# Designs tried in a protein design run: peptides against a protein of PDB entry 3WG5. Part 57

Target 1, 218 residues: chain A of PDB entry 3WG5
Amino acid sequence: LAKNIVYVAQIKGQITSYTYDQFDRYITIAEQDNAEAIIIELDTPGGRADAMMNIVQRIQQSKIPVIIYVYPPGASAASAGTYIALGSHLIAMAPGTSIGACRPILGYSQNGSIIEAPPKITNYFIAYIKSLAQESGRNATIAEEFITKDLSLTPEEALKYGVIEVVARDINELLKKSNGMKTKIPVNGRYVTLNFTNVEVRYLAPSFKDKLISYITD
Target 2, 218 residues: chain A of PDB entry 3WG5 as posed
Amino acid sequence: LAKNIVYVAQIKGQITSYTYDQFDRYITIAEQDNAEAIIIELDTPGGRADAMMNIVQRIQQSKIPVIIYVYPPGASAASAGTYIALGSHLIAMAPGTSIGACRPILGYSQNGSIIEAPPAITNYFIAYIKSLAQESGRNATIAEEFITKDLSLTPEEALKYGVIEVVARDINELLKKSNGMKTKIPVNGRYVTLNFTNVEVRYLAPSFKDKLISYITD

## One batch from the design tools (peptide; aimed at target 1 G47 R103 I105, target 1 (a further copy) A49)

Design b2_p20_3 (made by RFdiffusion4)
Pose (drawn by RFdiffusion4):
Structure b2_p20_3 (pose): chain A 218 residues (1-218), chain B 218 residues (1-218), chain P 20 residues (1-20)
Amino acid sequence: as target 2 above (218 residues)
Amino acid sequence: as target 2 above (218 residues)
Amino acid sequence: VTSGYFNVGLDLYGSTVTTP
């Protein structure tokens, strides 16, 4: 009862309705265990807008800070993952990862050709991504360019441009650097200072169902 | 005189990429065997827009008539399934089935809440559903109301309003009533008259991949 | 009859960069 606990979970692949269930399951575990924070190791090339918006909402309502960590090296928080990152308490990127490329699309034709969205829906997602950035005090100009210019960024660029808060190689380095940082969005109405000294790290294994479903969607 | 071959396949659940694959697989089989028609027993609550549009496109390119049959009783062709029906060569409904209810949404939220679709998406789907109805000679005024009023119809109402062509209890009654009917859209440039005199019915079983994906869904 | 709403299931396009 008198411990400082950080949960670490993994989320890989397309952001779908099942991805929401994962976020909710992991975050719920951390909340019920009074965790200082939960770190989500995120690697996603794309996903659905509705599951992305549900995840962002679940993060906004989280009783503990949610740290989105683009990891491992080579991972990306592209498309839906970018919004999830902008919608969270803190963003960390591992070396060699990517963030951005968030243009909304109606999807993919028989060819594999891109089915673009009507121009106005592009404006809707611009307003939504600007809102997430402003609510978290992040660079909304660059966030808008994730869509309009299909802009993608390396870790160092994302840090310089004020889109993320941490560049870290691993969980330990992430804890060291983010220790003492304020969350970019509130936890239950208050901006919180992260206390990662003398912290117990607990890893949440992805379930059989997680790995299987992810593999199939792959 | 001649023996006419009719294929029958079942397509159930949410409309997704796997559903497009089912439509493509079942239709290809019927095309290669020079079938008179393929009948799809459709039961769907909805699904994804890109897959629905890809299915409508696959049906437009079909070298044989595709008959959408809302079957069994209790089944529906709601949301995305309505567009598939309107985009097909002939529509049949079993007693106690439903068609319509197509107002687009960005999706569902955590607590029963619904994420609204921006007006541009709504107008986009109004134009698309009116177009499918116009191209097939079906009631475009009523098709719009599938969206603007979330209108849903019984089989008897759907026939009366000119959205569908046949009300049938089973495959036997469907072939009997649809024998001699012209297709509502062309097959390779010409509107084909359906010949169901002297018919061999062939049922297509769902593949291992089909069954696995649906068991996981159940 | 049945009821419900068409979940369009919108996607978000993606791309990535390489760190030099």

Design b2_p20_3_s1 (made by RFdiffusion4, then SolubleMPNN; from b2_p20_3, 7 letters changed)
Fold by OpenDDE base, seed 1:
Structure b2_p20_3_s1 (fold): chain B 218 residues (1-218), chain C 218 residues (1-218), chain A 20 residues (1-20)
Amino acid sequence: as target 1 above (218 residues)
Amino acid sequence: as target 1 above (218 residues)
Amino acid sequence: MKSGYFNVGLRLGGGTVVEP
């Protein structure tokens, strides 16, 4: 019996148009190979709202389950990373990671201070993040508080509050724990039950461009 | 009598954090040399709001007059460029240029369509652009319409409606027409009368980094 | 180049842009 394939790819750094290209490339490869899923190991401090929204849309358009895995220990799905996670088919976190801090900002001033987003922008993203949570059957109240309280959660808290589905130390534990779970959003209009029985794990390397851009934007 | 120095620098392309660095570098050089003014030849389709706001702030903090000159013919001060112009000490346009189209967007979707800014964001930038116009004694109604109607103006219309101060074909005509004009905003807390009698024009070249980034972001 | 765009450039997340 041909082993089901699970792709694993790393996305690290700021969420930008280039990060969208990474997501698109990785998901496309996994789609072409009819993978059981792709796991994106995510470590991000945040990034651009437009890129984030495009990434969420790309995930929602995926022909296969996209699992966001906040990994390794010390990683975060901060700000834009939380939206991406909430827009995905399954969220996992490693111990010692974090999720949240979703308050939108206009940017940084010349002095490095945060340019606060007007309440009007904040309210747009409150509605948006709540919709992502609601659509995925995740905690919309906490999703709002990621903005309104600048809340950040541990994996254990995020699991407890129904923000995420899995706490896992590594890919093997993630596959084991997520086996038989349903996707939190539809894949091609259907909720999919993940089958990680007897899978082959394939790691996707960042392209040379991926490495270069990550290095320049870090 | 030592000739008064006027610097001229070109800023072309998208308004980004790098464009801020260009403005900062150019203005700093002109400040260090106690120039009578710096003229920024601006050609931009727009860009980032954060970078734009930082550029406006840098201009407002300038120790010398900063003249925005939409140049050459065919150039535009579109979107972010309009805000920068409205935040400056004097606006000039060459014949065959344009100004306006200031409607904020969240970005571009995957299909290249515009992601519309929520009304809340639009209203923030309406207030902001109106403040820039009011502070400079320029037409705040037209400034609002740059957003609400996506209005773009010719140099002749912009002059007629009190958006800009000068229509000039080249630097020589600009210097001639702007000689004796008062800055539209204060320089170090004072309105300055421009003195372009017997000036030396010094052109600032883009750095190698300026050229490279312009090439990559175009 | 799409002309006339104003990207609000909303950054989500207080990543300390440590300017080098």
Scores: peptide ipSAE 0.056, ipTM 0.566, DockQ to the pose 0.336
OpenDDE base, seeds 2, 3, 4, 5: peptide ipSAE 0.027, 0.033, 0.030, 0.048; ipTM 0.250, 0.498, 0.501, 0.503; seed 3 fails the geometry check

Design b2_p20_3_s2 (made by RFdiffusion4, then SolubleMPNN; from b2_p20_3 with V1M D11R Y13G T18V T19E)
Fold by OpenDDE base, seed 4:
Structure b2_p20_3_s2 (fold): chain B 218 residues (1-218), chain C 218 residues (1-218), chain A 20 residues (1-20)
Amino acid sequence: as target 1 above (218 residues)
Amino acid sequence: as target 1 above (218 residues)
Amino acid sequence: MTSGYFNVGLRLGGSTVVEP
């Protein structure tokens, strides 16, 4: 019986245009192999809004389910990472991770203080993040509060409030808990029930380009 | 009779967080000297939206009039430069310059093609650019078309359509033509009538930091 | 004519996750 393939890849660091290339490459590989899903182990402090929106769009256009897994313990889906997660087919978090802190900023001042975004930008991202939550059947009120209160949640809180779908300590527990779950957004116009029975897990390594770009952006 | 001081500074290249520092420095110097105005000679192909919005806000918070002058001939206020101009107290253009091309993009693909922004982003910037035009009493329809049609205008067209206030070949002609004009937005809550009679023109040089940053971003 | 690019370079800052 041909095992269902689940790909696992890691994306770590700032969300940039190069992070989009990583997502695109990883999802494309998984699509080509008709994987049951791809799991992206995400650890990000945030990054660029443009790259984030492209990544969300790329996920939403995926031919296979894309699972965002905030991993390992100590990792975050902060800022842009939260939007990416909310745009995905399933969100999982490991214990000791975080999600939220989505307030748009213009950057840092010379003293390292945050330069606040104009209200118009903030309101735009409020509407955007709420739309992602609504489209995925996740908590739109909490999604708004990720901006308005700069709220960050634990995995347990995020699960409790209906922001995420799974708390899992590792890939095996994630596969076990998400088996039989329905995707929170459609795949090719249909909600998919995940089947993680008899799966082969394949790990994708970053390309040389991915490694180099990560090195330059750090 | 103490001559009114008009500062002139140049900002060239991509709009970045470092361009904000240049604007802030130049405006601060002119504020400290209680200048009649500062003229920023602008030549930009565009740049970052965040930096652009910060620059607009910094201009709007200026204690003195900030005049954006698209100069020299062959220069542009493209993309982010258009927003900056529309956020300023007065816009001037030299013959042979351009303004517009404001469509938000997410970046460039690997093949160099433009990655289009999602409709939500485009709509946000449409609303934003229209608000800048409306607040300054400039043509909001053309401001929208800078995005929706990727419209670029000559100085003569921009003047004709009520996007800009002055066409001038040099600083002397700019001072002459703008003398007695009212600022298009308030300075410290009041619209100011420019007085360029008996002015001393002072040129500001870029700092070493400004030069280094420009060198790195080129 | 270098088509003016408008990069929506909005940074979504991660506030420091105050570890509880």
Scores: peptide ipSAE 0.082, ipTM 0.425, DockQ to the pose 0.428
OpenDDE base, seeds 1, 2, 3, 5: peptide ipSAE 0.058, 0.025, 0.079, 0.043; ipTM 0.542, 0.263, 0.490, 0.543; seed 5 fails the geometry check

Design b2_p20_3_s3 (made by RFdiffusion4, then SolubleMPNN; from b2_p20_3, 8 letters changed)
Fold by OpenDDE base, seed 4:
Structure b2_p20_3_s3 (fold): chain B 218 residues (1-218), chain C 218 residues (1-218), chain A 20 residues (1-20)
Amino acid sequence: as target 1 above (218 residues)
Amino acid sequence: as target 1 above (218 residues)
Amino acid sequence: MKKGYFNVGLRLAGGTVVEP
């Protein structure tokens, strides 16, 4: 019996317009091969709001489940990464990772200090992040606190509070634990039950352009 | 009698963090030479809000008058350029230029459509632009309409409505017409009367870095 | 842990000059 394919790709660094291109490319490849799912190993300190919103939309429009996996240990889904995770079909975290810290900023001042977003902007993103949480059946109160309290959670806390679905040490444990789980948002209008019983794991490499841009933006 | 120096510099293109560096460099040079003023020939379609706010702050902290001159004919102080102008000590426009169109956006979608800013963000910038207008004794109602109606004005309209102070065809006419005018905001805590009766005009060139970045961002 | 940043990156796009 032909094994179901699960793609695994890595997205690391700041969320930018280029990060959208990476998500789009990776998801498109997995869609073309009718994969059971794609797992995105995410490690991000945050990034741009526009890129983040576009990424969330691209995930929501995916023809296959998109699993955000905060990996490896020491990685974070900080700020924009939290929004992306909350917009995905399943969230997993490795031990020693973090999620949260979602307060919007206008940018950095010349001295490197944060220019705080006005309450009006903050309140927009509160509404947005709560919407993502509610639509995915995740904890909207904690999602709000990611902004209002600049809250960051461990994997264990995030699981306990109903922010994420899986704590897993590696891809094999993730596949094992998420087998039989329903997606937290619909795929093509329906909730999908993940079937990871007989899968081939395929790793996607970054394109040359992906490598070049990551090198320039670091 | 040693002539008072007036510096003239050009800032063209998108308002970015690099544009701040240009403003800072140009103003600093003029401050160091105790210039009567600096005139910035501005032509911009807009840009980033964070950079814009930093530029406004840098202008407001200037030890000398900063005159924004929308020049040449066909140029605009669009969007971010309007905010910068409203934050300056004097606004001039050449015939055939424009000012306004200040609606904030979150960015562009993949199809190139504008992602509209939520009302909360729009309302923040309404408050901000009105504050700039009020502090400079300029028309705050029109400043609001730059956002709410996406209003753009001709030089003649902008002068008529009390948004700008001078319509001038060139630097010589600008100096002539603005001679004896008071700055619309304070310089070092006081309103300054411009004295352009006996001036030496000095043009500042973009740095090599300025040229390189403009080439990359175009 | 460096606090994650969320840059709204608000762009002020120039509106099309609608000539009256």
Scores: peptide ipSAE 0.049, ipTM 0.490, DockQ to the pose 0.555
OpenDDE base, seeds 1, 2, 3, 5: peptide ipSAE 0.042, 0.044, 0.036, 0.034; ipTM 0.583, 0.257, 0.518, 0.590; seeds 2, 3, 5 fail the geometry check

Design b2_p20_3_s4 (made by RFdiffusion4, then SolubleMPNN; from b2_p20_3, 8 letters changed)
Fold by OpenDDE base, seed 1:
Structure b2_p20_3_s4 (fold): chain B 218 residues (1-218), chain C 218 residues (1-218), chain A 20 residues (1-20)
Amino acid sequence: as target 1 above (218 residues)
Amino acid sequence: as target 1 above (218 residues)
Amino acid sequence: MKTGYFNVGLRLGGGTVVEP
């Protein structure tokens, strides 16, 4: 019996235009192979809003379920990472990870201080993050508070508050727990029930370019 | 008689964090040598707002006059380049160059279409660009129209409308025309009268890193 | 490349300023 394929890829570091290229490459490979899903192991402190929005759009246009998995322990889906997660078909977190802290900033001043985003920008991203939460049936109030209160949550809190769907220690536990779950957003206009019975896990390695850019951006 | 030193450096391409590093390096060298001024030959289609704001701040903190010179013919100070120019001590343009087109965008979508900035962001940058114009005694109405009308100007129009101070074909003409002009913003809290009588022009070459990054970002 | 773009370049998240 042909095993359903699940791809796993790691995305680590700042969300940039290059991170978009990584998402696009990984999702495209998984789409081409008609994978049951792709799991993106995400560890990010945040990054660029434009890249983030493009990544969210790429996920929403995916022909297969895209699962964001905040992994390994100690990882975060901070800022841009939270938006990406909220725009995905399923969110999982490993114990000892975090999600949130979504306040938009214009950048860092020369002295390293945060250049605050004007209220108008903050309000745009409040509306945007709430939209992502609402569309995915996740907690829009908490999504707003990720910005307004600079809130960060543990996996247990995020699950409790209806921000995420799964707490899992590893890929095997994630597959086990998410088996039979419906995607939180449509895949090709339909909510998909994940079937992780008898799956083959295929790991996608970062390209040489991926490694080089992550090294330069870190 | 010790000649007054004027540095000239070229900045070409997108305004990025690396462009900030170029500005910082060039201005720092000129400051260390107590130069009469530094002329930055600018040719940019635009770039990042955070980098732009940091560059403006770096120029405003300069111990020496920073002259933005849109050069050579065919060059532009588009978008972020206009903000940088408006934040500088003197703006010059060569014939056949342009300035303006300052509408903020969130980025480009996957299809290459512009992601429009929300009105709230646009209004922030309207206020910001007007502030730069007002502080430098330049035309704040035209500065606003660079955003609201996506206005671009020729050197002759920009001079006529009080956006820039000098139209010059080359460095020699620029030095000649700007000799005796006052800076449009303070240098160390004082408006400086430029003295380009008996100057030595020193060209700063881009670093290897500067060349590599410009090549990668282009 | 469309000339005259101004990317707001909003960063989301208090990433540690990696000082060079």
Scores: peptide ipSAE 0.060, ipTM 0.546, DockQ to the pose 0.327
OpenDDE base, seeds 2, 3, 4, 5: peptide ipSAE 0.043, 0.095, 0.027, 0.033; ipTM 0.310, 0.573, 0.502, 0.585; seed 3 fails the geometry check

Design b2_p20_4 (made by RFdiffusion4)
Pose (drawn by RFdiffusion4):
Structure b2_p20_4 (pose): chain A 218 residues (1-218), chain B 218 residues (1-218), chain P 20 residues (1-20)
Amino acid sequence: as target 2 above (218 residues)
Amino acid sequence: as target 2 above (218 residues)
Amino acid sequence: AALPPAVVIDAANSPAALAA
């Protein structure tokens, strides 16, 4: 009862309705165990807008900070993952990862051709991504360019431009650097200072169902 | 005189990429065997827009008539399934089935809430569903109300209003009533008269991949 | 070939699904 606990979970692949269930399951475990924070290792090339919005909402309502960590090296928080990151308490990127490229699309034709969205819906997602950035005090100008210019950024660029808060190689370095940082969004109405001294790290294994479903969607 | 071959397949559940694959697989089989028609027993609550548009496109390119049959009783062709029906060569409904209810949403939230679709998406789908109805000679005024009023219809109502062509209890009654009917859209440029005199019915079983994906869904 | 990253908008559903 008198411990400082950080949960670490993994989320890989397309952001779908099942991805929401994962976020909710992991975050719920951390909440019920009074965790100082949960770190989500995120690697996503794309996904659906509705599941992305539900995840952002679940993070906004989280009783503990949610740290989105673009990891491992070579991972990306592209498309839906970028919104999830902008909608969270803190963003960390591992070396060689990517963030951005968030243009909303109606999807993919028989050819694999891109089916663009009506111009106005592009404006809707611009307003939504600007809102997430402003609510978290992040660079909304660059966030808008994730859509309008299909802009993508390395870790160092994302840090310089004020989109993320940490560049870290691993969980330990992430804890060291983010220790003492305020969350970019509130936890239950208050901005919180992260206390990662003398912390117990607990890893949440992805279930059989997680790995299987992910593999199939792959 | 001649022996006419009719294929029958079942397509159930949410409309997704796997559903497009089912439509493509079943239709290709019927085309290669020079079938008079393929009948799809459709039961769907809804699904994704890009896959629905890809299915409508696959049906437009079909070298044989595709008959959408809302079957069994209790089935529906709601949301995305309505567009597939309107985009097909002939629509049949079994007693106690439903068609319509197509107002687009960005999706469902955590607590029963619904994420509203911006007006541009709504107007986009109004134009698209009116177009499918106009191209097939079906009631465009009523098709719009599938969206603007979330209108849903019984089989008897759907026939009366000129949205569908046939009300049938089974495959036997469907072939009998639709024999001699012209297709509502062309097959390779010409509107084909359906010849169901002297018919061999062939049922297509769902593949291993089909069954696995749906068991996981159940 | 890999598909480019994008946020896929799925608007092909109705509240009637939830009401059911």

Design b2_p20_4_s1 (made by RFdiffusion4, then SolubleMPNN; from b2_p20_4, 8 letters changed)
Fold by OpenDDE base, seed 1:
Structure b2_p20_4_s1 (fold): chain B 218 residues (1-218), chain C 218 residues (1-218), chain A 20 residues (1-20)
Amino acid sequence: as target 1 above (218 residues)
Amino acid sequence: as target 1 above (218 residues)
Amino acid sequence: APRPAAVEIDAARSPAELKR
């Protein structure tokens, strides 16, 4: 019997290979327990494209719904975080958060200036982000503009434009609003209707390794 | 009697001489068993042009249909992957995947900048990619633009423009949609109609060598 | 035509960092 459990875990900071390990661990725990869903409280400025793509794949391979929740207020799903969100089963944002600014770069020069990505890379990520949006039934035009215009949106704008599904102040409001929603992408090949009636909320803490790595990368 | 077997194998990561060995091994197994087809789940950012050309030749020499399936969601048939796809008997893409960005480069400089290919090389690959598209009855204009504009497409765009033949969420949907389709290039000199009625799907795992090489190249 | 040896057709191995 599927447990009436919803896991909540936090992923904060730069998207790296270690962030992939966090996603994988959290989702795996929730899968093993046959949770109704896992909510990932996401706060990221961005990070590595390779890690981001691996995270998206891991989410899409999840046996349970993965909800990206841009939380708390003041958090962002910036750059890589937007791709991750667009690759997820449901996106929620808290008031006072942001999403977007997805233009790829090659990195930062010694003077802190952005090294621009060549058109090849930019166009690759335009197609990639558009495909994530289209697959999830989200606004692909806005997804493209996250790159081409370095666009960033508020929760209200993102909801209005059909980028996200929920604006919620906290986990309880998120569960309440998302109850009965269908996932925006399939879970095991099927669109799932979320059932958050009488759920146990179980928080997953970062491992000691997760804390240490986050500390080193911050 | 041709076995009602469809092989499925994964090729992920950079296109190298080792990737050629994977293709060769997988196709050879499927040929030996007189499979109805082999589906290669492809996820690649690109790689070596020489390896790519050898892979294309190996596919074209296949005794059975080789279906390139850009899978899972978030995967790409980027750069060399596009050439491989265009050289195959059928192209499928999962939602959330991409294809294109085919401009050849000489490599990356120490600063991570792209070393541009001279016009001679670029023009060679323009002719090559156009020939692959034309031979397979796919959109040669778009194939050229994969180079000249570094164009990348979503599955829906690629289908719409006649670059690919199928958009499918999973192997079962792919088999269902491609059942009764003709190969886009000949198999042993004949265009084959795919028959996926009551097929056994057999997954080929990467060898230990394949795993090790993928690990080293990642 | 000489097989262009060192041509990498690589879109993604660029350490493309998505803007931090």
Scores: peptide ipSAE 0.069, ipTM 0.349, DockQ to the pose 0.090; fails the geometry check
OpenDDE base, seeds 2, 3, 4, 5: peptide ipSAE 0.052, 0.030, 0.031, 0.050; ipTM 0.338, 0.300, 0.295, 0.325; seeds 2, 3, 4, 5 fail the geometry check

Design b2_p20_4_s2 (made by RFdiffusion4, then SolubleMPNN; from b2_p20_4, 8 letters changed)
Fold by OpenDDE base, seed 5:
Structure b2_p20_4_s2 (fold): chain B 218 residues (1-218), chain C 218 residues (1-218), chain A 20 residues (1-20)
Amino acid sequence: as target 1 above (218 residues)
Amino acid sequence: as target 1 above (218 residues)
Amino acid sequence: APRPAAVEIDAAWSPATLER
């Protein structure tokens, strides 16, 4: 039987226009090969709201399931990363990771203090994050509190509150636990049951450009 | 029986004078072919007030129903987009989209902070947005609160409050749900009952100019 | 009154950052 393929790729660092290009490239490769899914190992402190929204849209347009995996231990899906996760087909977290802290800001002042977003922007993102949670059948109250209370959750808390679907130590445990789960949003208009029986895991390396830009932004 | 035609076109990005040209072109094509309607897939963060008011006027002068569809998931009819929607013959939203955040601003300062509009401008747009809501038989109180409270709504909230008419996942569901609905504003002085039975969907591609400008404004 | 041509009706999300 032709082995189902699962792609795994890493996205680390700030969410920027270049992060969109990474998501687009990785998902496109997995779509071309009719992969069972792609797992994106995500570790981000957050980033740009525009890039985040484009990434969410790209995930939702995917022809295959996109699994956001907050990995490795010590990683976060902070701020923009939480929105990306909530826009995905499945969220997993490794032990020792975090999700949340989604309050929008206008940036940092010269002294490193946060420039607060006006209520207009904050309310926009409250509606947006609630929409992502509701569409994915995830906890919209907690999604709002990621903004209004600057809430951050552990994997165990996020699972308990219905924000995420899986806690897994590694890719093998993730595949095992998510096998037979339905995607939290549709793929091509249908909720897909993940089949991770007899899969080949293929790791996508960052492109030379990906490596160079990560080097410039770090 | 000659199949009724429904045109579908995409308008994405900031509302500018060029967005008016897109609306005018798309509506004109659909008018020339005596289409049953045109669906505009709208995804906008907002934009210029002058362009917005011209777009609303162009929609209201249309010889055919203009349906604003906030699409795809993750899209918004934010700010100027909300006014455009409220000026249209029917509003639909996809799951995972938003509408609202209509407070006018004078722009952004060099530090990215919002330059607030004076009360005179804010009051003008309160009256304007309330008028659009009232004329379309939509919730004028919520329309005002889009400004005064910077309110943003999910599709389900917008439907519940009587701001929009349809929540639909795709064009097929939109056509199915809106079949037999009356336009919320008149077409050529009459409220039109939409007939989406046995329709052909025709997609209008962006012109080369449309693609180039989207590339420059992104 | 001249339509206030200088008024922007933006969600202002483009300059917004969602950072920790």
Scores: peptide ipSAE 0.065, ipTM 0.345, DockQ to the pose 0.089
OpenDDE base, seeds 1, 2, 3, 4: peptide ipSAE 0.065, 0.055, 0.037, 0.062; ipTM 0.325, 0.341, 0.301, 0.276; seeds 3, 4 fail the geometry check

